# Ledger of designs, part 183: peptides against a protein of PDB entry 6IDX

Target 1, 380 residues: chain A of PDB entry 6IDX
Amino acid sequence: KELAKLSADVTFATEFINMDGIIVLTRLVESGTKLLSHYSEMLAFTLTAFLELMDHGIVSWDMVSITFIKQIAGYVSQPMVDVSILQRSLAILESMVLNSQSLYQKIAEEITVGQLISHLQVSNQEIQTYAIALINALFLKAPEDKRQDMANAFAQKHLRSIILNHVIRGNRPIKTEMAHQLYVLQVLTFNLLEERMMTKMDPNDQAQRDIIFELRRIAFDAESDPSNAPGSGTEKRKAMYTKDYKMLGFTNHINPAMDFTQTPPGMLALDNMLYLAKVHQDTYIRIVLENSSREDKHECPFGRSAIELTKMLCEILQVGELPNEGRNDYHPMFFTHDRAFEELFGICIQLLNKTWKEMRATAEDFNKVMQVVREQITRA

## One batch from the design tools (peptide; made by RFdiffusion4, then SolubleMPNN)

Design b2_p19_8_s4 (from b2_p19_8, 16 letters changed)
Fold by OpenDDE base, seed 1:
Structure b2_p19_8_s4 (fold): chain B 380 residues (1-380), chain A 19 residues (1-19)
Amino acid sequence: as target 1 above (380 residues)
Amino acid sequence: SSIEGFIKLLKKRRKKVLS
């Protein structure tokens, strides 16, 4: 107990480390022997002292043995009666993951996100916080090739459902630290959109052009069988499609693919539009047709608006940026759905369309409408 | 609490990784 307290002092820590004191602490953990009187209390203080000593940055985290890692992972992966040991073990694993890529690899082999989910189903918010913190650390340190796999595990309805039901909708106020961890998890989840956000449309890619054509089909030919899309449209059909793309509100109504060559938001805007058109078809058709039937200069350009809104949402959500310390702003909605970004887009595009009407906007007012919409989104 | 001190320490470490 006294050692754990004194280990926070840099002078004491330096001298204790110089005396190989940290090696003694690691060996105590490695032994795994429950034979000592007050073992749980002693272990809790040992883990505290170890972590406080390591926080001075005098000793590399890479000094820890595989046996030590396995013992700590064992305290997290197995049912433990002692909450104090579990808390410290989660915190040590988080620190190991954050400070060493080598330790990340070893820990990722010893523990799964599924094992950490069990620690979210408890009434102890501190345990829940450390469990999410470790999940976030694993997500942050995952190599690019594994990041999508982890994201898919995070995109598992189960983790989101557990966080939603046991943390967000829990009967207890969310503490600042938990709110921060939820924010971090949200940011890391949205960073998966970065690839699509930075992917330019290839205007020569037929498959990508077919998506734009599908947007037109859903809006204007909703009763027509998709099998009747003849690839070789006559010049009259090309001219008809140009009119349709103008009514869809693309900036380049001759070649809408050109609107998706700018990054950000690149292909992510097209993904959002397609999601809206397929999943919220009635909403999509309504928005498009309300603006396509207007003979007045008050039509809301859907295509342009969707692209700029996607870009704006990426900016607001800081897609591609690392999470900032001290932020705790998270959106509970992102835990309610697997495609939460696309759902947010679907809500915001309706808000944009409403705001456009309320302002009696014209194409000249576009930037002003977008600014008002930004303020509305950021105040919500 | 000892936990609050611990959380502050973890935050400081996270800041180094996130900076």
Scores: peptide ipSAE 0.024, ipTM 0.586, DockQ to the pose 0.079; fails the geometry check
Fold by OpenDDE base, seed 4:
Structure b2_p19_8_s4 (fold): chain B 380 residues (1-380), chain A 19 residues (1-19)
Amino acid sequence: as target 1 above (380 residues)
Amino acid sequence: SSIEGFIKLLKKRRKKVLS
C-alpha cells in the first residue's frame, strides 16, 4: 500500500526501479501464488505500484514477460476477479497496448472485444470506462485490417446495444472520463471513413461509373413504365443521360465522375448517395424528382449538394483526425446504427433540401444554404 | 507524434481514477 503511494513519486520510482524493484513486482504477478493471506489486496497494491512505476516512462513496457501478460489478461477474462484487480488489469492492458506494438500483438491474441463487452454490462462505471478505454487502445493500435474487423465487431448490434443501454442510457450520469472514452470510440470509428473520403473516383473505372448510372436508373427508370424499352440508339441514350445527370444535380453533366475526383469527400460521397438510393429509395427518388421537375431555377442540385454535404459532415465529425484531449462530445446516434454516418447523411440531405426550399434558393445561393445547414447541424 | 501526446493524456487520466 505504501509502495503504491510512493510509486507515484518520480524520485522514489527512479530509486526503486534502480533497485530492480519493478522486477520483483512483476514476479509477484507472474507467480500467481494465492497462498498468501490477503493475496487479493496485495495483488491490487502490486498492480497499482507497477502501473505507477511504469507511468514514469523510466522502464520500457517491453520488459514484461509473456507470463505477466497472460496473468493480467487472465484477470480480465476471468469472471470472479476482484473489482480492484480487474480495474488495474484493464488499465495495465491499456497501457501495454498503447506503449508497445509488440505487447499489442500479444494482448490481441489473449483477449477479444467480446470478453471486454462483459465488462460493459456491469454497474461499475469505472470498469466500463476502462473496458472502453482498452477497446479504444486496441482500435487505435490495430493495423488497418484489424481496425476494420474491430469496427465490424462494434457495428454488431450486440455491442452497440450494450453501450447504448448500459452506458449511454444508463440510469447514472455519464462521468467526464466515460464521455471522453465514448468520444474517442466515435472518432476512431469515423476514421475508418478516411480511406473512402480520400479515394478519388477514377473516371475510367467502369464499376464506379456503373454506380453513377445506377443512381440515374433508380431515380428515373424506376417510375418509367417498362414499355420504354432501352432500344433508342446509343447517341440518343448519351444525350438522355446528360439530361438525367443535369437533373440529378451533378456539376459535370457530361461526366459526373469528375465531381468525385476532389478529395475530400471523394468516393465517400458516392457511397452515401448509393446508400440513400438503395436503403432509403423513396426518400432519394422524392428528393431527386422534386428538384428535377422544377423549371424555376429553384432546383436543389442533389449531386452537388450530396458531395458538399458529405464534405461538411466529414469536417464536422473531424474524419481522419485523432481524438483530441479534453473533448467529451459524443453523439448517441452513432451508437444506434451500424451505418450511422450514412444515416446521418440521409437525415442531413433532407434537411438541406428543406432548407433550400425554405430559402427559395438558386444555384447562386448554394454556399449560403450550406452555411445555414452547417449551423443547423452543429447546433443540434 | 500526436499518438504519443494522446498516450500521455491517457496516463494522466488513469492516475486520477486509481488514486
Scores: peptide ipSAE 0.067, ipTM 0.783, DockQ to the pose 0.663; fails the geometry check
Fold by OpenDDE base, seed 3:
Structure b2_p19_8_s4 (fold): chain B 380 residues (1-380), chain A 19 residues (1-19)
Amino acid sequence: as target 1 above (380 residues)
Amino acid sequence: SSIEGFIKLLKKRRKKVLS
């Protein structure tokens, strides 16, 4: 206990480390022997002293053995561990993951996000906070090829539902530390959109062009009786499609693919449009047809609006930015749905369409409408 | 760096638990 307290002092820590004191602490953990009276209390102070000593940055985290890592991971994966040991073990794992890519690799082999979920289902908010902090550390330090796997694990209805029901809707007020970890998790989740946000459409990619054609089909052919066999004339078809893309509100109604070459929001805007068209088809068709039937210059250009709204949402959510110290502004809404960004887009595009009508906007008012919509979204 | 911020937050959390 006194060692753990004194280990917070840099002068004491320097002298203790020079006497190989930290090696003695690591060996106590590595031994795993529960033969001592008051072992759990002694181990809790040992782990505290270890953390305080390592916090001075005098010793590299890479000094720890694989046996030490396995013992600490064992305290996190075992169901019947003292809460004081569990808390300190989670904190040590978080620190190891954050400070060393080599330790991240070893820890990622020993523990899974699934094992950490059990620590979210407890009433102890400190344990929940350290469990989410470790998940966030693993997410942040994951290689690019593994980051999508972590995303999929978060998108798993199970983890999201547990966070929502046991953390956010728990019987206790959310502390600042927990709010920060929820903010971090949200930022890391939205950063997965960065790839699509920065992906330019290739106008020559047929598969991407087929998505734009599918948007046209859903809007204009879904109500058409199959009896209108598409007549043979290739020229009439090209002229028809140009008209349809104009009615969809694309800026380049001759080649709508060109509207998705700007990054941000790149292909992410097309993903949002396709999600709206498939999942909320009635809403999509209504928005498109209501504006496509107008000849009064008060039509809301859906295609342009969807692109600029996607860009705006990326700016508001700070997609591609690292989480900062001291922020704790998380949005509970993003824990309610697996496709929360696309659902937010679907709500906001309806708000935009409504605001456009209320303002009696024309194409010249586009930026003013977007400003009003931004203010509405940021106040909600 | 964001990582340095997280380390600082971790240190702050530990100090609160040890007090």
Scores: peptide ipSAE 0.028, ipTM 0.717, DockQ to the pose 0.793
Fold by OpenDDE base, seed 2:
Structure b2_p19_8_s4 (fold): chain B 380 residues (1-380), chain A 19 residues (1-19)
Amino acid sequence: as target 1 above (380 residues)
Amino acid sequence: SSIEGFIKLLKKRRKKVLS
C-alpha cells in the first residue's frame, strides 16, 4: 500500500527501479501464490505500484515476461476476479498494447474482444472505461488487415450494441474519461473510411463505371431490366446518358468517372451515392428528380453536391487523423447503425438540398451553400 | 431514435440560421 503511493513519486520510483524493485513486483504476480493472507489486496497494490512505476517511462514494457502477461490476461479473462485486480489488469494490458508491438501480439493471442465485452455489461464505469480503452488500444495497434476484420466482425456489431445499451443509455452520467474512450473508438472507426476516401476512380474500370450507370438507372430507368449492358449503346444512347449525367449533377457529363478522380473523397463519395440510391431509393429519386425537373437555374447539382459533402464530412470527422487526447465529443448515432457514415451522408444530403432551395441558390452560390451546411452540421 | 434526435437537432438549429 505504501509502495503503491510512493511509486507515484519519480524520485522514489527511480531509486526503487535501480534496486530492481520492478522485477520483484513482476515475480510476485508471476508466482500466483494465494497462500498469503490478504492476497487480493496485496496483488491490487502490487499492480498499482507496477503501473505507477512503469508510467515514469524509465523501464521498457518489453521487460515483462510471458508468464506475467498470461497472469494479467488471466485476471481479465476469468469471470470471477476481484474488481480492483480487474481494473488494474485492464489498465496494464492497455499500457502494454500501446507501448509495445511485441506485447500487442502476445495479448491479442490471449484475449478476445468478446471477453472484453463482458466487462462492459457491468455497473462499474471505471471497469467499462478500461475495457473500452483496451479495445481501442488493440484496434489502434492492429495491422490493417486485422483492423478491418475487427470492424466487420459480429463482435463489432455486438460491441456497439453493448456500448449503446450499457454505457451511452445507462442511467448514470458519462464521465470525461469514458467520453474520451467513446470518442477514440469513433475516430478509429471512421479511419476505416480512409482507404476509400483516398482511392481514385479509374475511368477505364468497367465495374466502377457500372456503379455510375446504376445510379443513372435507379434515378431514370426504374422499370428497365439491368440486362441492357451499357457497352452496346448506340451514339444516341451515349448522348442520352450525357443528358442523364447532367441531370444527376455531375461536373463531367460525358465521363462522370472523372469527378471521382479527386482524392479526397475519391470512391467514398460514390459509395455514399450508391448506398443512398439502394437503401434510401425514394429519397434518392426524389432529390434527383426534383432538381432535374427544374427549368430554373436553381437546380441543386446532386453529383457535385454529394462529392463535396462527402469531402466535408471527412473533414468534419477528421478521417485519417489520430484521436486527440483533449477531446471527448462522441456521436451516439454512430453506435446505432453499421453504416452510420452513409446514413449521416443521407441525412446531410437532404439538409444540403433543402438549404439550397431555401437560399434560392444557383451554381454560383455553391460554395456559400456548402459553408452554411457545414455550419449546420458542426453545430448539431 | 438517436438519428431522429440528431435530425431534430439539425432542424432546430437550422431555424436559428435562417432567422
Scores: peptide ipSAE 0.007, ipTM 0.435, DockQ to the pose 0.017; fails the geometry check

## One batch from the design tools (peptide; made by RFdiffusion4, then SolubleMPNN)

Design b2_p20_1_s1 (from b2_p20_1, 9 letters changed)
Fold by OpenDDE base, seed 1:
Order: sequence, then structure tokens, then C-alpha cells
Structure b2_p20_1_s1 (fold): chain B 380 residues (1-380), chain A 20 residues (1-20)
Amino acid sequence: as target 1 above (380 residues)
Amino acid sequence: SFFERYSAKQRKLQEEAARE
């Protein structure tokens, strides 16, 4: 206990480290010896002292043994561990992950997100906070190629539902620290959209052009089999497509692919449109056909609106921004669905279409409509 | 509390780690 208090002092820490005191603490943990009277209390103070000593940055985190890591991971994975030990073990693992890529790799092998989810199902919000913090650390330090896999994993879907039900909709008010960790988790999740947001469409890529063609098909040829992908369409067919792309509200009626060459939002806008068209087909068809049948110049250009709305949502959600230590704003809606961004887009595009009608807007009013929609989204 | 002291450090450490 006294050591844990003194370890917060840099002068004491320096002297204690020079005497190999930190090595002694690590060996105590490594031994796993439960034979001592008041073992749990002593271990909790040992872990506190270790963490306080390491926080001075005098010793590299890479000094810890694999046995030490396994013991700490064991305290997180084993049932019926003392809350004080669990709390400090989660904190130590988080610090290890954040300070060392080599330790991240070792910890990622020893601990699963599923094991951390069990610590979210408790009434102790401090334990829940440290569990989410460790998940955030693992997500942050994961290689880029694995981040998407982590996000798409069943564990992440389950994590979302558990956070929603046990944290957000829990019987206790959310503290600032938990709100911050939920914010960080959302930022890290939204940053997975950055790649698509910054991906330019290649107008020469046939596969990408086929997606635009599928949007046309769903809107105008809903009963037609996708297998009739028209080969080299006759001039009449090209003229028909130009009309259809105009009715879809693309800026470039001849080559809608050009509308997706601007980044942001790049291909992310096309992903949102395709999701809407496939998952909410009736809503998509309604929005497109209501505007395509108008002869009064009050048509809402769906394609242009979808692109600019996607860009706006990226700006509002700060896609690609780094987590800020001072922020604690999170959106509970993003825990309600696996494809929460695309669902938000689907809600907002309907709001945009409604607002356009209510304002009796024309193409000249486009920016004004977008400003009103932005205010509506940010107030909700 | 341990929680309060550590949470402040964690936020800073997460932000620093995100910049690397």
C-alpha cells in the first residue's frame, strides 16, 4: 500500500527502479503464489505500484515477460477474480497494448473480445469502462488489414448489442469516462469508412459502372432479371440510360461515374446508394420515382443529394479524425444496427427529400436545402 | 481514486497512440 502511494512520486520511482524494484514486482506477479495472507489485497497494491512506476516512462514496457502477460491476461479471463485485481489488470493490459506493438501482438493472442464482453455484463461501470478502453486499445493498435475483420466479426456485433443493452440502456447514468470510451469506439469504427470515403471511382472500371447500372435497374426495371446486363447497348439504349441517369439525379447524366471521382465522399456515397437500393428498396424506388415524374423543376436530384449528404455525414461524424481526449459525445443510434452509417444515410436521405418538398426547392436552392438538413441532423 | 487518476492518463495515452 505504501509502495503504491510512493510509486506515484518520480524521485522515489527513479530510486526504486534503479534498485531493480520493478523486476521484483513483476516476479511477484509471475510467481502466481496464492499462499500469502491477504494475497488479493497485496496483489492489487503490487499491480498499482507496477502501473504507477511504468507511468513515469523510465522503463520500457517491453521489459515484461511473457509469463507476466499471461498472468495479467489470466486475471481478466478467469471467473471470480477480485474486482480490484481485475480493474488493475485491464488497465495494465491497455497500457501494454498502447505502449508496445510487440506486447499488442502477444496480448491479442491471449485475450479475445469475447472475454472482454463478459466484463461489460456487470453492474460495475468502472470495470465496463476499462473493458471498453482495452477493446479500443486493441482496435487502435490492430494492423489496418485486421481492423475491418475485427469490425465485421460476430464479436463486434455482439459487443454492440451488449454495450447498447448493458451500458447505454443500463440502470445507471453514464459517467464521463464511459462516455469518452464510447466516443473513442465510435471514432475508431467510423474511421473504417475513411478508405471508401477517399476511394475515387474509376470511370473505366466496369464492375463499378455495373453498380451504377444496378441502381438504374432497381429504380426503373425492378421486375427485370439482373442477368440481362445489357452488353454494348445500341445508341437508343445509351440515350435511354442518359435519361435514366438524369432521372436518378446524377450531375453527369452521360457518365455518372464521374460524380464519384471527387473525394470525399468517393465510393462511400455509391455504397450508401446501393445499400439503400437493396435493403430499403421500396424507399429507394419511391424517392427516385417521385422526383423523376416531376415536370415542375422541383425535382430533388437523388444522385447529387446522396453524394452531398454522404459528404455531410462524414463531416458531422468527423470520419478520419483522431480520438480527442476532451470529447465524450457518442451517438446511441450507432449501437442499434450493424450498418448504422448506411441506416443513418437512409434516414437522412428521406429527411432531405421531405425538406426539399416542404421548401418547394429547385436546383438553385440545393445548398440552402443542405444547410437546413444539416441543422436538422445536428439537432436530433 | 485509482479510476480517476488512471482514466485521465488513459485518455491522453489513447490520443497519443492514435497519432502514431
Scores: peptide ipSAE 0.461, ipTM 0.944, DockQ to the pose 0.832
Fold by OpenDDE base, seed 4:
Structure b2_p20_1_s1 (fold): chain B 380 residues (1-380), chain A 20 residues (1-20)
Amino acid sequence: as target 1 above (380 residues)
Amino acid sequence: SFFERYSAKQRKLQEEAARE
């Protein structure tokens, strides 16, 4: 107990470390010797002292043994561990993950996000905070190839639902520390969009062209009697497609693929459009057809609007930015749906369309409409 | 508290780790 208190002092820590004190503490954990009177209390103080000593940055985290890691991971994965031990064990694992890629790899083998979810279902907000903090650390330090897998695991309705129901909608006020961890989780989740946001469309990629064609098909062919299959003339087909792409509100009516060569938002805009068209088909068709049938110059260009809105949403959500220590603003909406960004896009594109109509906007007013929409989104 | 101090340190470490 006294050691744990003194370990917060850098002078004491330096002297204790010079005496190989950390090695003694690690060996105590590694031994797992439950035979001592007051073992749990002793262990809790040992772990506290260890954390406080390591926080001085005098000793590398890589000094810890695999046995130590397994013991600490065991305290997190075992049922009925003392809360004080669990808290410190979560904290140690988080620190290990954050400070060492080698330790991250070892820890990622010993623990799963699924095991950490159990610690979110408790009434103790401190435990919940440490559990999310460790999840965030694992997510942050995951290799890029594994981040998507983790996100898919996070996208499991279960984890989002648990966070939503047990943390966000819990009976307790959200403390600043928890709010920060929720913010971090959201930032890390949004950063998965960065790749698509920075991916330029290849105008020569047939698969990408087929997506644009599918957008056209969903908008215009879903209601067309199959009997109006345009006749055999290749030129008439090209002219028809140019008209359709104009009606879809693309800037480049001849080659809409060129509209997706700008990064940001690149292919992410196309992903949002496709999601809207497939998941919210009625909304998509309504938006497109309402504007495509207008000859009064008050048509809202869907394609251009979708691209610029996607870009705006990326800016508002700070996609590609790292978590900031001073931030604790999180959006509960992002825990309500697996495809929350695309759903947000679907809401905001309707808002944009409404705002366009209300303003009686023309193509010249586009930037003014976007500014009004930005204000509406940021005030919501 | 231990928790508050630790949480503050971890936030710092996360920010540093995200910059690497």
Scores: peptide ipSAE 0.018, ipTM 0.594, DockQ to the pose 0.841
Fold by OpenDDE base, seed 5:
Structure b2_p20_1_s1 (fold): chain B 380 residues (1-380), chain A 20 residues (1-20)
Amino acid sequence: as target 1 above (380 residues)
Amino acid sequence: SFFERYSAKQRKLQEEAARE
């Protein structure tokens, strides 16, 4: 207990480390000997002292043995561990993951996200916070392939649900540290969009062109009586498509694929449009047809708006940026749905369309509308 | 708390390392 308190002092820490004191603490953890009266209390103080000592940055985290890692991981993975030990063990694992890629690899072999989710189903917000912090650390330090797997896994869907129900909708106020960890998790989740955001459409890829054609089909062929499919020549079809792409509000009416060659938002904008068209078909059709049927200069260009809105959302959400300290702005909505970004897009495109109408905007007002929409989104 | 201070410091170290 006294050692744990003194370990916060840098002078004491330096002297204690020089006397191999930290090695003694690690050996106490490694021994795993439960035979001592008050072992749990002693261990909790040992782990506290270890954390305080390591916090001075005098000793590398790589000094820890595999046995030490396994013991700490054991305190997190085993049921019925003392709360004080669990909290400190989560904190140690987080720090190990953050400070060493080698330690990350070892820890990732010992602990699953599923085990950490169990620590979210408790009333102790400190345990919840460090469980999320460790998940975030693992997510941050994971190779890109593993990050995608983590995001797509049932565990991630379950994680979002558990966070929503047990943390966000819990009966306790969210502390600053928890809010920060939720922010971090949100940022790391949205960073998975970076690949699509930076993927240019290949105008020669037929599959990608077929998506644009599908957007047209969903918007216009659903209303067209089957009678208007006459065998008119390839040129009339191209001219018809050009008209439809103009009505969809693409900038390049001849080749809409060119609108998706700019990165950001690249293919991510097309993904959002397709999601809206398939999942929220009525909303999509309404937005497109309300503007396509206007003979006045007040049509809202859906295609252009969708692209620029996707770009704006990426900027607001800081897609591709690392989490920053001191930020705690998380959005509960992002924990409510698996496709939260696409759902946000669907809400925001409706807001954009509404704002366009309210402003009686023309194509010349496009940037002004986008500025107003940005302000509305950032204040919400 | 002890944990808040420790966590904050670890985050700072991580951000510093990411900027380098």
Scores: peptide ipSAE 0.017, ipTM 0.561, DockQ to the pose 0.564
Fold by OpenDDE base, seed 3:
Structure b2_p20_1_s1 (fold): chain B 380 residues (1-380), chain A 20 residues (1-20)
Amino acid sequence: as target 1 above (380 residues)
Amino acid sequence: SFFERYSAKQRKLQEEAARE
């Protein structure tokens, strides 16, 4: 206990480290010997002293043995561990992951996100905070291939549901530390959209062009049997498509694929449109047909609006930016749905369409409408 | 508290990691 207190002092820490004191602490953890009276209390203070000593940055985290890592991971993976030991073990693992890529690799082999989820199903908000912090650290330090797997695990209804039910909807006020970790998790989750946001449409990719054609089909040909293979594309047919793409509100009516070559938002805008068209088909058709029937210059250009809205949402959510310290602004809505970004887009595109009508906007008012919509989204 | 000190440090480490 006294050692743990004194370890916060840099002068003491320096002298203690120079005397190989930290090696003694690591060996105590590595031994795993439960034979000592008050073992749990002694171990808790040992782990505290270890953290405080490592906090001075005098010793590299890479000095820890694989046996030490396994013992700490064991305290996190075992169901019947003292709360004080568990809390400190989560903190140590988080620090290891954040400070060393080599330690990240070793820890990622010893623990799973599923094991950490069990520590969210407790009433102790401090344990929940450290569990989410460790998940965030693992997510942040994961290679790109593994981040998608973690995202899929996070997108798995279970982690989001547990966070929603046990953390966000818990009977306790969310502390600043937990709010920060929820913010971090949200930012890291939205950063997975960066790839699609920065992916340019290839106008020559037939599969991508088929998506645009599908948007047209859903809007205008919903009653037509898909069996009518688009016969030989006569000039009349190209002219019909140009009209349809104009009614869809694309900027380039001849080749709508060109509207998705700008990054951001690139292909992410097309993904949002397709999601809206397939999952919320009635809403999509209503928005498109309502604006397509207008010849009074008060039509809301759906295609352009969807692209610019997707870009705006990426800016608001800071897609591609690292989490900032001191920020605690998380949106509970993003924990309620697997495709929360696309659902947010679907809500916001309806808001945009409503705002456009209320303002009696024309194409010249587009930027003004977008500014009003931005203010509405950021104040909600 | 231990938690407050640790939370403050984790914040600092995240700042440092975000600057790299």
Scores: peptide ipSAE 0.016, ipTM 0.563, DockQ to the pose 0.640; fails the geometry check

